# Peptides against a protein of PDB entry 4Y8H, part 8

Target 1, 196 residues: chain A of PDB entry 4Y8H
Amino acid sequence: TSIMAVTFKDGVILGADSRTTTGAYIANRVTDKLTRVHDKIWCCRSGSAADTQAIADIVQYHLELYTSQYGTPSTETAASVFKELCYENKDNLTAGIIVAGYDDKNKGEVYTIPLGGSVHKLPYAIAGSGSTFIYGYCDKNFRENMSKEETVDFIKHSLSQAIKWDGSSGGVIRMVVLTAAGVERLIFYPDEYEQL

## One batch from the design tools (peptide; aimed at target 1 G47)

Design b1_p11_8 (made by RFdiffusion4)
Pose (drawn by RFdiffusion4):
Structure b1_p11_8 (pose): chain A 196 residues (1-196), chain P 11 residues (1-11)
Amino acid sequence: as target 1 above (196 residues)
Amino acid sequence: SSFHGASVPFF
């Protein structure tokens, strides 16, 4: 997989490829790895498809219950629920998850949760097998408080390279935009991003 | 600040 989340002026954008692998075989070329756990709290999933889906479903359940009793959870709270599941079950899980959300007070936030269940709050995060190939590119090209269009381009160009080099990434590039204006889904096809 | 996320395929 190739996944990332990026904070910017108005909030945060999540991005991902759409490839599911079963060996070298592409079990699903149009996978949606960007997953809602609350209206404006989403995650990017990497690692085991089964593990990350089971985790995301439980987290969505906890946050729905949290909302019923205490109102809208913070992005930090959502990341903490993911961590609790990933850390406490670290022996049985293969889940690399980036959590991203929008709060009116806190604006855009990104938390990355690598394999061991540790939590890291960052301006942007990249993960998945394809992310190794774009550490150099992303570190060189990321800046804080980018516009929406600049952030879409950063993600588009970054994931384009990760897909180019990583055989375990491909298909379409999916993005989810999180701002005070709501939620926007974006999709970019190979004929556009390949020749960038 | 930076941190390397998990580097595994999606399967």

Design b1_p11_8_s1 (made by RFdiffusion4, then SolubleMPNN; from b1_p11_8, 7 letters changed)
Fold by OpenDDE base, seed 4:
Structure b1_p11_8_s1 (fold): chain B 196 residues (1-196), chain A 11 residues (1-11)
Amino acid sequence: as target 1 above (196 residues)
Amino acid sequence: SMYRGSELPFT
């Protein structure tokens, strides 16, 4: 898996490859690792597909309940719910989650929740087995307050490099753009990103 | 099915 989320001028963009494996077998070429937990709060999932899907479902439920009682939750609130679940069950979970969201007050935010269930707020985050190959590239090329187009290109190049070297990553690159204007899904195919 | 690398570090 190669996943990332990047804050930018107008909000935040999540990105992911689409390969799932069981052992050395590619079980699914077009997996959607970008999961909605609220209108403008999404997550990137790595680790156990079953574990992360269950966690995301529980978070989605909690945020729906929250909304009915208190209104739209913040991204921080969503990250807190993820953290609680991941930390309290750390011995029984294989889950790495990046939470990203947009609201008018806080703009784009990114929270990374690694295996141990800690939570870290960052301008951008990368995770998954492919992330090890792109620390240098991301550190060199990330800039704050990029445009949408610059951010899409940054994510595309980053994930392309991760996929190139990580056998557990591949397929299409999916992105979700979260801004004041709404939610936009993007998809890029190997014929495009392999040429970068 | 697995997404590899949940135990890896982050930026």
Scores: peptide ipSAE 0.044, ipTM 0.754, DockQ to the pose 0.112
OpenDDE base, seeds 1, 2, 3, 5: peptide ipSAE 0.119, 0.126, 0.138, 0.101; ipTM 0.724, 0.716, 0.726, 0.670; seeds 1, 2, 3, 5 fail the geometry check

Design b1_p11_8_s2 (made by RFdiffusion4, then SolubleMPNN; from b1_p11_8, 6 letters changed)
Fold by OpenDDE base, seed 1:
Structure b1_p11_8_s2 (fold): chain B 196 residues (1-196), chain A 11 residues (1-11)
Amino acid sequence: as target 1 above (196 residues)
Amino acid sequence: SRFVGSLLPTF
């Protein structure tokens, strides 16, 4: 897996490849690793497909309950719920999660929750087996307060490089854009991003 | 592809 989330001028963008593997077998070429837990709070999933799906389902439930009682949760609240689940169950989980969300008060926020269940708030985060290949590229090319288009290009180039090197990453590049204007899903195919 | 636990779908 290669996943990332990037804060930018108008909010946050999540990005992911779409490959699922079982051992050496590519089980699914078009997996959706970008998962909604609230209207404008999403996550990127890496590790066990089953574990991360279960965690996301539980978080979604908690945030729905929260909304019913208190109104729209913050991204930090969502990250806290993820953290509690991942940390308390760390001996039984293989899960790397990036939580990203937008609200009018805090704008775009990114929280990374690696194996072990620690939580780190960052202007951008990368994770998954492919991320090791692009730390240098991302550090060199990330800028705060990029435009939407600049951020899409940054994510597209980053994930393209990760996919190039990581046999566990591939397929399409999916993105979710979270802004005041709403939610937008993007998809980019190999014929486009492999040429970058 | 890197080795991942067999029989378990992973990202």
Scores: peptide ipSAE 0.242, ipTM 0.731, DockQ to the pose 0.153
OpenDDE base, seeds 2, 3, 4, 5: peptide ipSAE 0.230, 0.236, 0.224, 0.231; ipTM 0.728, 0.728, 0.725, 0.731; seeds 2, 3, 4, 5 fail the geometry check

Design b1_p11_8_s3 (made by RFdiffusion4, then SolubleMPNN; from b1_p11_8, 6 letters changed)
Fold by OpenDDE base, seed 4:
Formats: structure tokens, C-alpha cells, sequence
Structure b1_p11_8_s3 (fold): chain B 196 residues (1-196), chain A 11 residues (1-11)
């Protein structure tokens, strides 16, 4: 898996490859690793497919409950729910999650939650087995307050590089753009991103 | 086992 989320001028963009593996086999070539937990709060999932899906479902439930009582939750609140679940159940879960969201007060935010259940707020985050290959590239090329187009290109190039080297990553590149204007889903196919 | 390398699906 190669996943990332990047804050930019107008919000945040999540990105992911689409390969799911079981051992050495490709189980699914077009997996959707970008999961909605609230209108403008999404997550990138890595690790056990079953575990991360279960966690995301529980978070979605908690955020729905929160909304009914208090109104729209912040991205930080969502990250806290993820953190509690991942930390309290760390002995029974294999999950690496990036939480990203947009609201008018905080704009785009990114929180990464690695296997141990810690939480880290960052301008951008990368995770998954493919992320190892792109730390240098991302550090060199990330800039704060990029345009939407610049950020899409940054994510596309980053994930393309991760996919080139990580056998557990591949397929299509999916993105979700979260801004004041709403939610936009993007998809890029190998014929496009392999040329980068 | 639900660790990487298991027969369970991983992302």
C-alpha cells in the first residue's frame, strides 16, 4: 500500500494506490482505500483490510452520534476516535491510518496514526509499505499552500514513484479532494501516471 | 495471523 494526505491552500487531498494483496497474490487491483467517516473527514487505510474497515465503520458511527448531539465534528475529534480505537486494541489490530479533513475554522488538516496508535498532526503524511521509497521525494517537493493542481500533481508523482518500487502497491491512483466547495473524487490510471 | 505475510488481505 501507498497512501498519503496533503494539506494545501484550499483544503486537503487524500491519495492511495488500489492494490490489495494476500501473500504474494494480488487479491484486488482496484481497491478503494479512501474511506469516508464524515462529510468532509476521510481516511487512508493500510494494513489488514478487515481491521481497517472495522475501525472506519466504528469511527463513522461515533461521528454520526457526535453530529446528532454536538454538530459537525472537527478533524481532530475524528483523529482522536481513531487513536482511541487503534491504541486500546493495538494487540488485536494491524492498522495504519491517515485521517484528513476540512472545516472552515481549521481548513485542511492531516493526522497520521501508525500501528502503535499514536497520533501525529502534520502538514502532509505518507504511509504504507510504499511510503518508504518516497520520503526523500516528498520532503524535497512538498510545499505549503500549493494550489489544487500542484497538490494533485505532487500526490500523483509521489504515489507513482512508490508504486514503481513497492510490489504491494499498484493499480489506479485514487484521490479525494476536500475543500469548502465540497468533495471531489479523482482517479488516475497506469497509462498516465507511469509516464511521470 | 493478521500480520503482514498472512493469508488475509492486506492493503
Amino acid sequence: as target 1 above (196 residues)
Amino acid sequence: SRFRGSLLPFT
Scores: peptide ipSAE 0.250, ipTM 0.727, DockQ to the pose 0.152; fails the geometry check
OpenDDE base, seeds 1, 2, 3, 5: peptide ipSAE 0.219, 0.235, 0.245, 0.236; ipTM 0.720, 0.718, 0.717, 0.723; seeds 1, 2, 3, 5 fail the geometry check

Design b1_p11_8_s4 (made by RFdiffusion4, then SolubleMPNN; from b1_p11_8, 7 letters changed)
Fold by OpenDDE base, seed 4:
Structure b1_p11_8_s4 (fold): chain B 196 residues (1-196), chain A 11 residues (1-11)
Amino acid sequence: as target 1 above (196 residues)
Amino acid sequence: SMYRGSLLPFT
């Protein structure tokens, strides 16, 4: 897996490859690793498909309950719920989660929750087995307050490089754009990103 | 990769 989330001028963009593997075999070529937990709070999932799906489902439930009682949760609140689940169950989970969301007060925010269940707020985050190949590239090329187009290109190039080297990453590149204007899903195919 | 030996689906 290669996943990332990037804050930018108008919000945040999540990105992911779409490969799921079972051992050395590709089990699913078009997996959606970008998961909605609230209207404008999403996560990127890496690790055990079962574990991360279960965690995301639980978080979604908690945020729905939260909304019914208190109104729209912040991205930080969502990250806290993820953190509690991942930390309290760290001995039984293989999950790397990036939480990203947008609201009018805080704008775009990114929280990374690696194995072990710590939480880190960052301007951008990368995770998954493919992320090891792109730390240098991302650090060199990330800029704060990029445009939407610049951010899409940054994510596309980053994930393309990760996919190039990581056998557990591949397929399409999916993105979710979270801004004041709403939610937008993007998809980019190998014929495009492999040429970068 | 830490996922190489898994028999379960991994992302």
Scores: peptide ipSAE 0.243, ipTM 0.713, DockQ to the pose 0.166; fails the geometry check
OpenDDE base, seeds 1, 2, 3, 5: peptide ipSAE 0.225, 0.215, 0.235, 0.196; ipTM 0.711, 0.704, 0.708, 0.673; seeds 1, 2, 3, 5 fail the geometry check

## One batch from the design tools (peptide; aimed at target 1 T20)

Design b1_p12_1 (made by RFdiffusion4)
Pose (drawn by RFdiffusion4):
Structure b1_p12_1 (pose): chain A 196 residues (1-196), chain P 12 residues (1-12)
Amino acid sequence: as target 1 above (196 residues)
Amino acid sequence: SPASKTSASGSG
């Protein structure tokens, strides 16, 4: 997997490849690793497909119940529910999750939750096996308060490289845009991003 | 960067 989330001027963008692996075999070339847990709180999933789906379903359930009783949860609250599940079940889970959301007060936010269940709030986050190959590129090219177009390009170029070198990443690049304007789904095919 | 693309492995 190759996954990332990036905060920018108007909010946050999540990005991911679409490869599911069963050994060296590509079980699914068009996977959607970007998953809704609330209207404007989404996550990027890496690690075990089963674990991350089970976790995301539970979190969506908790936040739906939270919404019914107390109104819209913050992105920090969503990340805390993910953490509680990942930390308390760390022995049985293989889940690297990035949580990203948009709040009108807080604008874009990114929380990354690596294997042990720790929580890290960051301007941007990268994860998944392919992310190792783009620590150098992303650290060199990220800046705060980028425009939407600049952020799409940063993610496109970053995941393009992670896919190029990581055999466990590939297929299409999917992105989810989170702003006050709503939710936008973007997709970029190999013929476009490969030759970047 | 490595000289070539790494082999795919793992699950998920």

Design b1_p12_1_s1 (made by RFdiffusion4, then SolubleMPNN; from b1_p12_1, 6 letters changed)
Fold by OpenDDE base, seed 3:
Structure b1_p12_1_s1 (fold): chain B 196 residues (1-196), chain A 12 residues (1-12)
Amino acid sequence: as target 1 above (196 residues)
Amino acid sequence: LPSSRLAASGYG
């Protein structure tokens, strides 16, 4: 897996490859690793597909309950729910999660939750087996307050490089854009991103 | 965690 989330001028963009493997086999070429837990709070999932789907389902339920009682949760609140589940079950889970969300007060925010269930708030985050190949590229090319177009290009180039070197990553690049204007899904195919 | 439905042992 290669996943990332990037804050920008107008909000946040999540990105992911689409390969799921079972041992040496590609089980699914078009997996959706970008999962909604609230209207403008989403996550990127790496590790066990079963584990991360179960976690995301539980978080979605908790955020729906929260909304009915207290109104729209913050991205920080969502990250705290993910953290609690990942930390309390760390011995039985293989899960690396990036939580990203937008609200009018805090704008775009990114929280990374690696194995072990710690929480780190960052301007951008990368994770998954492919992320190890792009730390240098991302550090050199990330800028704060990019435009939407600049941020899409940054994610596309980053994930393209990760996929190139990581056998556990591949397929399409999916993105989700979260802004005041709403939610937008993007998809990019190998014929486009392999040429970068 | 509560038990989830059986799913493929996929990783990414």
Scores: peptide ipSAE 0.263, ipTM 0.709, DockQ to the pose 0.141; fails the geometry check
OpenDDE base, seeds 1, 2, 4, 5: peptide ipSAE 0.135, 0.168, 0.159, 0.165; ipTM 0.709, 0.712, 0.710, 0.703; seeds 1, 2, 4, 5 fail the geometry check

Design b1_p12_1_s2 (made by RFdiffusion4, then SolubleMPNN; from b1_p12_1, 6 letters changed)
Fold by OpenDDE base, seed 1:
Structure b1_p12_1_s2 (fold): chain B 196 residues (1-196), chain A 12 residues (1-12)
Amino acid sequence: as target 1 above (196 residues)
Amino acid sequence: LPSSRLPASGFG
């Protein structure tokens, strides 16, 4: 898995590869690792497919309940719910999650929740088995307050490199753009990103 | 059958 989320001038973009593995086999080539938990709060999933789906479903439920009682939750609130679930159940699940969201007050925010259930707020985050190959690239090329296009290109190039080196990453690159204007889904195929 | 995996980095 290669996943990341990047704050930019107008909000935040999540990105992910689409490969799921079962042992040595590629079980699914078009997995959607970008999961909605609220209108403009999404997560990137790594670890157990089942565990992370279950956690995301529970978070989605909590945020729906929150919305009905208090209005739209903040990204920090969502990250807090993820944290409680991941930390309290760390002995029984394998989950590494990046939470990203947009709201008018806080703009784009990114929270990474690695194995163990700690929480770290960052301007951008990378995770998954492929992330180890791109820490240097991302640190060199990330800039705060990039344009949408610059951020898409940054994520595309980063994940392309991660996929190149990580046999557990591959398929398509999916992105979700969260801004005041709404939610946009992007997809990039190997024929495009392998040439980068 | 083995569970499906989205391999993690193992650290933050």
Scores: peptide ipSAE 0.318, ipTM 0.814, DockQ to the pose 0.058
OpenDDE base, seeds 2, 3, 4, 5: peptide ipSAE 0.306, 0.311, 0.314, 0.311; ipTM 0.804, 0.805, 0.807, 0.808; seed 2 fails the geometry check

Design b1_p12_1_s3 (made by RFdiffusion4, then SolubleMPNN; from b1_p12_1, 5 letters changed)
Fold by OpenDDE base, seed 4:
Structure b1_p12_1_s3 (fold): chain B 196 residues (1-196), chain A 12 residues (1-12)
Amino acid sequence: as target 1 above (196 residues)
Amino acid sequence: LPASRLPASGFG
């Protein structure tokens, strides 16, 4: 898995590869690792496919309940719910989550929740087995307040490199763009990103 | 049956 979320001028973009493995086999080539938990709060999933989906489902439920009582939750609130679930179940879960969201007050925010259930707020985060290959590239090329186009290119190049070196990553690159304008899903195929 | 995985950092 190669996943990331990047804050930019107008909000935040989540990105992911699409490979799921079962042992040494590729079980799914087009997995959607970008999961909605609220209108403009999404997560990137790594670890166990089943565990992370279950956690995301529970978070979605909690945020729906929160919304009905208090209005739209902040991204920080969503991250706190993820953190609590991951920490409480750390012995039975394999879940590395990046939470990203947009609201008018806080703009784009990114929270990374690695195995163990700690939470870290960052301008951008990378995770998954493929992330180990792109720490240097991302640190060198990330800038705050990039344009949408610059951010899409940054994520595309980063994930392309991760996929190139990580046998557990591959397929398509999916992105979700969260801004004041709404939610946009993007998809990039190997024929494009392998040429970068 | 083996579980489906989205390998996390540090995993192959």
Scores: peptide ipSAE 0.331, ipTM 0.818, DockQ to the pose 0.062
OpenDDE base, seeds 1, 2, 3, 5: peptide ipSAE 0.231, 0.221, 0.296, 0.203; ipTM 0.726, 0.685, 0.808, 0.645; seeds 1, 2, 5 fail the geometry check

Design b1_p12_1_s4 (made by RFdiffusion4, then SolubleMPNN; from b1_p12_1, 5 letters changed)
Fold by OpenDDE base, seed 4:
Parts: sequence; C-alpha cells; structure tokens
Structure b1_p12_1_s4 (fold): chain B 196 residues (1-196), chain A 12 residues (1-12)
Amino acid sequence: as target 1 above (196 residues)
Amino acid sequence: LPASRLAASGFG
C-alpha cells in the first residue's frame, strides 16, 4: 500500500494506490483505500483490509452519533476516535490509518495513526509499505499552501514513485479532495502516472 | 461496537 494525505491552500487531498495483496497474490487491483467516516472526514487505510474497514465502520458510527448530539465533529475528534480503537485493540488489529478532514474553522487537517495507536498531526502524511520509498521526494517537494492542481500533481508524482518501487502497491491512484466546495473523487490510471 | 479482526488479509 501507498497512501498519503496533503493539506493545501483550500483543504486537504487524500491519495492511495489500489492494490490488495494476500501474501504474494494480487487479490484486487482496484481496491478503494479511501474511506468516508463523515461528510468531509475521510481516511486512508493500510495494513489489514478487514481490520481497517471494521475500524472505519465503527468510527463512522461514532461520528454519526456525535453529529446527532453535538454537531459536526472536528477532524481532531475523528482522529481521537480512531486512536482509541487502534490503541485499545492494537494486539488484535493491523491498522495504519491517515485521517484527513476539512472544516471551515480548522481548514484541511491530517492526522497519521500508525500501528500502536499513536496520533501525529502533520501538514502531510505518507504511510504504507510504499511510503518508505518517497520520504525524500515528499520532503523535497512538499510546500505549504499549494494550489489544488499543485497538490494533485504532488500526490500523483509521489504515489507514482511509491508504486514504482513497492511491489505491494499498484493499480490506479485514487484521490479525494476535501474543501469548502465539497468532496471530489479523482482517479488516475497507470498509462498516465507511470510516465511521470 | 467491538473492534474486530474479520479474517481478510492486508493491502500491503
């Protein structure tokens, strides 16, 4: 897996590859690793597909309940719910999650939750097996307050490089853009990103 | 709702 989320001028963009492996077997080439937990709070999932889906489902439930009682949760609140689940169940779950969200007060925010259930707020985060190959590239090329287009290009180039080196990553690049304007899903195919 | 392991493998 290669996943990332990047804050930018107008919000945040999540990105992911689409390969699911079972051992050495590519079980699914078009997996959706970008999962909605609230209208403008999403997550990138790595580790166990089943575990992370279960966690995301529980978080979605909690955030729906929260919304009914207190109004729209912050991205930080969502990250806290993920943290509690990941930390308290760390012995039974294999989950690496990036939480990203947008609200008018806090704008785009990114929280990374690696195995063990720690939480780290960052201007951008990368995770998954492919992320190890792009730390240098991302550090060199990330800038704060990029445009949407610049951020899409940054994620596309980053994930393209991760996919190039990581045998456990591949397929399409999916993105979710979270801004005041709403939610937008993007997809980029190998014929486009492999040439970068 | 319990956090549970649901048998399916990982992403990588």
Scores: peptide ipSAE 0.165, ipTM 0.711, DockQ to the pose 0.123
OpenDDE base, seeds 1, 2, 3, 5: peptide ipSAE 0.034, 0.124, 0.066, 0.058; ipTM 0.678, 0.629, 0.675, 0.633

Design b1_p12_2 (made by RFdiffusion4)
Pose (drawn by RFdiffusion4):
Structure b1_p12_2 (pose): chain A 196 residues (1-196), chain P 12 residues (1-12)
Amino acid sequence: as target 1 above (196 residues)
Amino acid sequence: SSLGAVPPHHGK
């Protein structure tokens, strides 16, 4: 997989490829790796498809119950629920998860949760097998407080390279935009991003 | 099925 989340001027954008692998076989070329756990708290999933889906479903359940009793959870709270599940079950899980959300007070936030269940709050995060190939590119090209269009381009160009080199990444590029204006789903096809 | 390997996460 190739996945990333990026904070910017108006909030945060999540991005991902759409490839599911079963060995070298592509079990699903149009996978949606960007998953809602609350209206404006989403995650990017990597690693085991089964593990990350089971985790995301539980987290969505906890946050729905949290909302019923205490109102809207913070992005930090959502990341904490993911961590509790990933850390406490680290022996049995293969889940690399990026959590991203929008709060009116806190604006855009990104938390990355690698394999061991540790939590890292970052301006942007990249993960998945394809992410190794774009550490150099992303570190060179990321800046804080980019516009929406600049952030879409950064993600598009970054995942385009990760897909180019990583055989375990491909298909379409999906993005989810999180701002005070609501939630926007974006999709970019190979004929566009390949020749970038 | 897998969504790919889980290498070290990276970012700023």

Design b1_p12_2_s1 (made by RFdiffusion4, then SolubleMPNN; from b1_p12_2, 4 letters changed)
Fold by OpenDDE base, seed 2:
Structure b1_p12_2_s1 (fold): chain B 196 residues (1-196), chain A 12 residues (1-12)
Amino acid sequence: as target 1 above (196 residues)
Amino acid sequence: MSLGGVPEFHGK
């Protein structure tokens, strides 16, 4: 898996490959690792498919309940719910999650939750087995307050490199763009990104 | 089914 979320001028973009495996075998080439937990709060998932889906389902329910009582939750609140679940169950979980969201007050925000259930707020985050290959590239090429187009390009190139080197990454590159204007889904296919 | 490995966090 190769996943990332990047804050930019107008919000935040999440990106993910789509490969899933059973051991070393590719079980599914078109899995959606970008999961909605609220209108403009989404997450990227790595690790156990079952574990991370269960966590995301619980968070989604929790945020729906929160909304009914208190109004729209912040991205920080969502990250806190993820953290609580990941930390309290760390002995039985294989989960790496990036939480990203947009609201008018805080704009785009990214929180990464690695193994162990810690939470870290960052301008951008990368995770999954493919992320180890692109720390240098991302550090060199990330800039704050990029345009939407620049950010899409940055994510596309980053994930393309991760996929190139990580056998557990591949398929399509999916993105979700979260801004004041709404939610937009993007998809890029191997014939496009493999040549980058 | 695995969504890939979860590497150590390096602060980035």
Scores: peptide ipSAE 0.251, ipTM 0.827, DockQ to the pose 0.724
OpenDDE base, seeds 1, 3, 4, 5: peptide ipSAE 0.251, 0.253, 0.257, 0.248; ipTM 0.825, 0.834, 0.828, 0.829; seeds 1, 3, 4 fail the geometry check

Design b1_p12_2_s2 (made by RFdiffusion4, then SolubleMPNN; from b1_p12_2 with S1M A5G H9F)
Fold by OpenDDE base, seed 4:
Structure b1_p12_2_s2 (fold): chain B 196 residues (1-196), chain A 12 residues (1-12)
Amino acid sequence: as target 1 above (196 residues)
Amino acid sequence: MSLGGVPPFHGK
């Protein structure tokens, strides 16, 4: 898996590859690792497919209840719910999650939740087995307050490099763009990103 | 099924 989320001028973009494996075999080439937990709060998932889906489902439920009582939750609130679940169950979970969201007050925010259930707020985050190959590239090329187009290109190039070297990553690159304007889903195919 | 490994946290 190669996943990332990047804050930019107008919000945040999540990105993911789509390969799922079972042992040495590719089980699914087009898995959606970008999961909605609220209108403009999404997460990237790595680790156990079942564990991370269960966590995301529980978070979505909690945020729905929250919304009914208090209105739209912040991204920080969502990250807190993820943290609580991941930390309290850390001995029984294989989950690496990036939470990202947009609201008018806080703009785009990214929270990474690695194994163990700690939470870290960052301008951008990368995770998954493929992330180890792109720390240097991301550090060199990330800039704050990029345009949407610059951010899409940054994520596309980053994940392309991760996929190139990580056998557990591949398929399509999916992105979710979260801004004041709404939610946009993007998809990029190997014929495009392999040429970068 | 696995979505892939989770490397240790590395600060940005």
Scores: peptide ipSAE 0.240, ipTM 0.799, DockQ to the pose 0.748; fails the geometry check
OpenDDE base, seeds 1, 2, 3, 5: peptide ipSAE 0.216, 0.236, 0.230, 0.235; ipTM 0.793, 0.800, 0.800, 0.798; seeds 1, 2, 3, 5 fail the geometry check

Design b1_p12_2_s3 (made by RFdiffusion4, then SolubleMPNN; from b1_p12_2, 5 letters changed)
Fold by OpenDDE base, seed 2:
Structure b1_p12_2_s3 (fold): chain B 196 residues (1-196), chain A 12 residues (1-12)
Amino acid sequence: as target 1 above (196 residues)
Amino acid sequence: MSFGGVPPFYGK
């Protein structure tokens, strides 16, 4: 898996490859690793497909209850719910989660939750087995307050490089754009990104 | 099924 989330001037963009494996076997070539937990709060999932889906389902439920009682939750609140679940169950989970969201007060925010259940707020985050190959590239090329187009291009190039080197990554590149204007889903195919 | 490994966290 190769996943990332990047804040930019108008919000945040999440990106992911789509390969799911069982050992060395490619079980699914078009998995959706970008998961909605609230209108403009989404997550990227790495590790166990079952574990991360269960966590995301629980978070979505909690945020629905929160909304009914208190109004729209912040991205930080969502990250806190993820953190509690991952930390309390760390001995039984293989989960790497990136939480990203947009609201008018805080704009785009990114929180990464690696194994162990710690939480880290960052301007951008990368995770998954493919991320080890692109730390240098991302550090060199990331800039704060990029445009939407620049950010899409940055994510596309980053994930393309990760997929190139990581056997557990591949398929299509999916993105979710979160801004004041709403939610937009993007998809890019190998014929395009392999040539970058 | 797996979404691949989860590498160590490197802070940025």
Scores: peptide ipSAE 0.076, ipTM 0.716, DockQ to the pose 0.751
OpenDDE base, seeds 1, 3, 4, 5: peptide ipSAE 0.067, 0.049, 0.073, 0.073; ipTM 0.723, 0.705, 0.726, 0.706; seed 3 fails the geometry check

Design b1_p12_2_s4 (made by RFdiffusion4, then SolubleMPNN; from b1_p12_2, 4 letters changed)
Fold by OpenDDE base, seed 2:
Structure b1_p12_2_s4 (fold): chain B 196 residues (1-196), chain A 12 residues (1-12)
Amino acid sequence: as target 1 above (196 residues)
Amino acid sequence: PSLGGVPEFHGK
């Protein structure tokens, strides 16, 4: 898996490859690793497909309940719910989660939750087995307050490089753009990103 | 199924 989330001028963009494996076998080529937990709060999933889906389902429920009682939750609140679940169940979970969201007050925010259930707020985050290959590239090329187009390009190039080196990454590159204007899903295919 | 490994966090 190669996943990332990047804050930019108008909000935040999540990105992910789509490969799922069982051992060395590619079980699914088009898995959706970008998961909605609220209208403009989404997550990137790595690790166990079952574990991360269960966590996301529980978070979605909590945020729906929160909304009915208190109004729209912040991205920080969502990250806190993820953190509690990942930390309290760390002995039985294989989960790496990036939480990203947009609201009018805080704009785009990114929280990464690695193994163990710690939480870290960052301008951008990368995770999954493919992320180890692109720390240098991302550090060199990330800029704060990029445009939407610049950010899409940055994510596309980053994930393309991760996929090139990580056998557990591949398929399509999916993105979710979260801004004041709404939610937009993007998809990019190998014939395009392999040429980068 | 696996969504790939979860590497150690390096602060980035």
Scores: peptide ipSAE 0.299, ipTM 0.852, DockQ to the pose 0.729
OpenDDE base, seeds 1, 3, 4, 5: peptide ipSAE 0.271, 0.300, 0.311, 0.289; ipTM 0.846, 0.855, 0.855, 0.852; seeds 1, 3, 4, 5 fail the geometry check

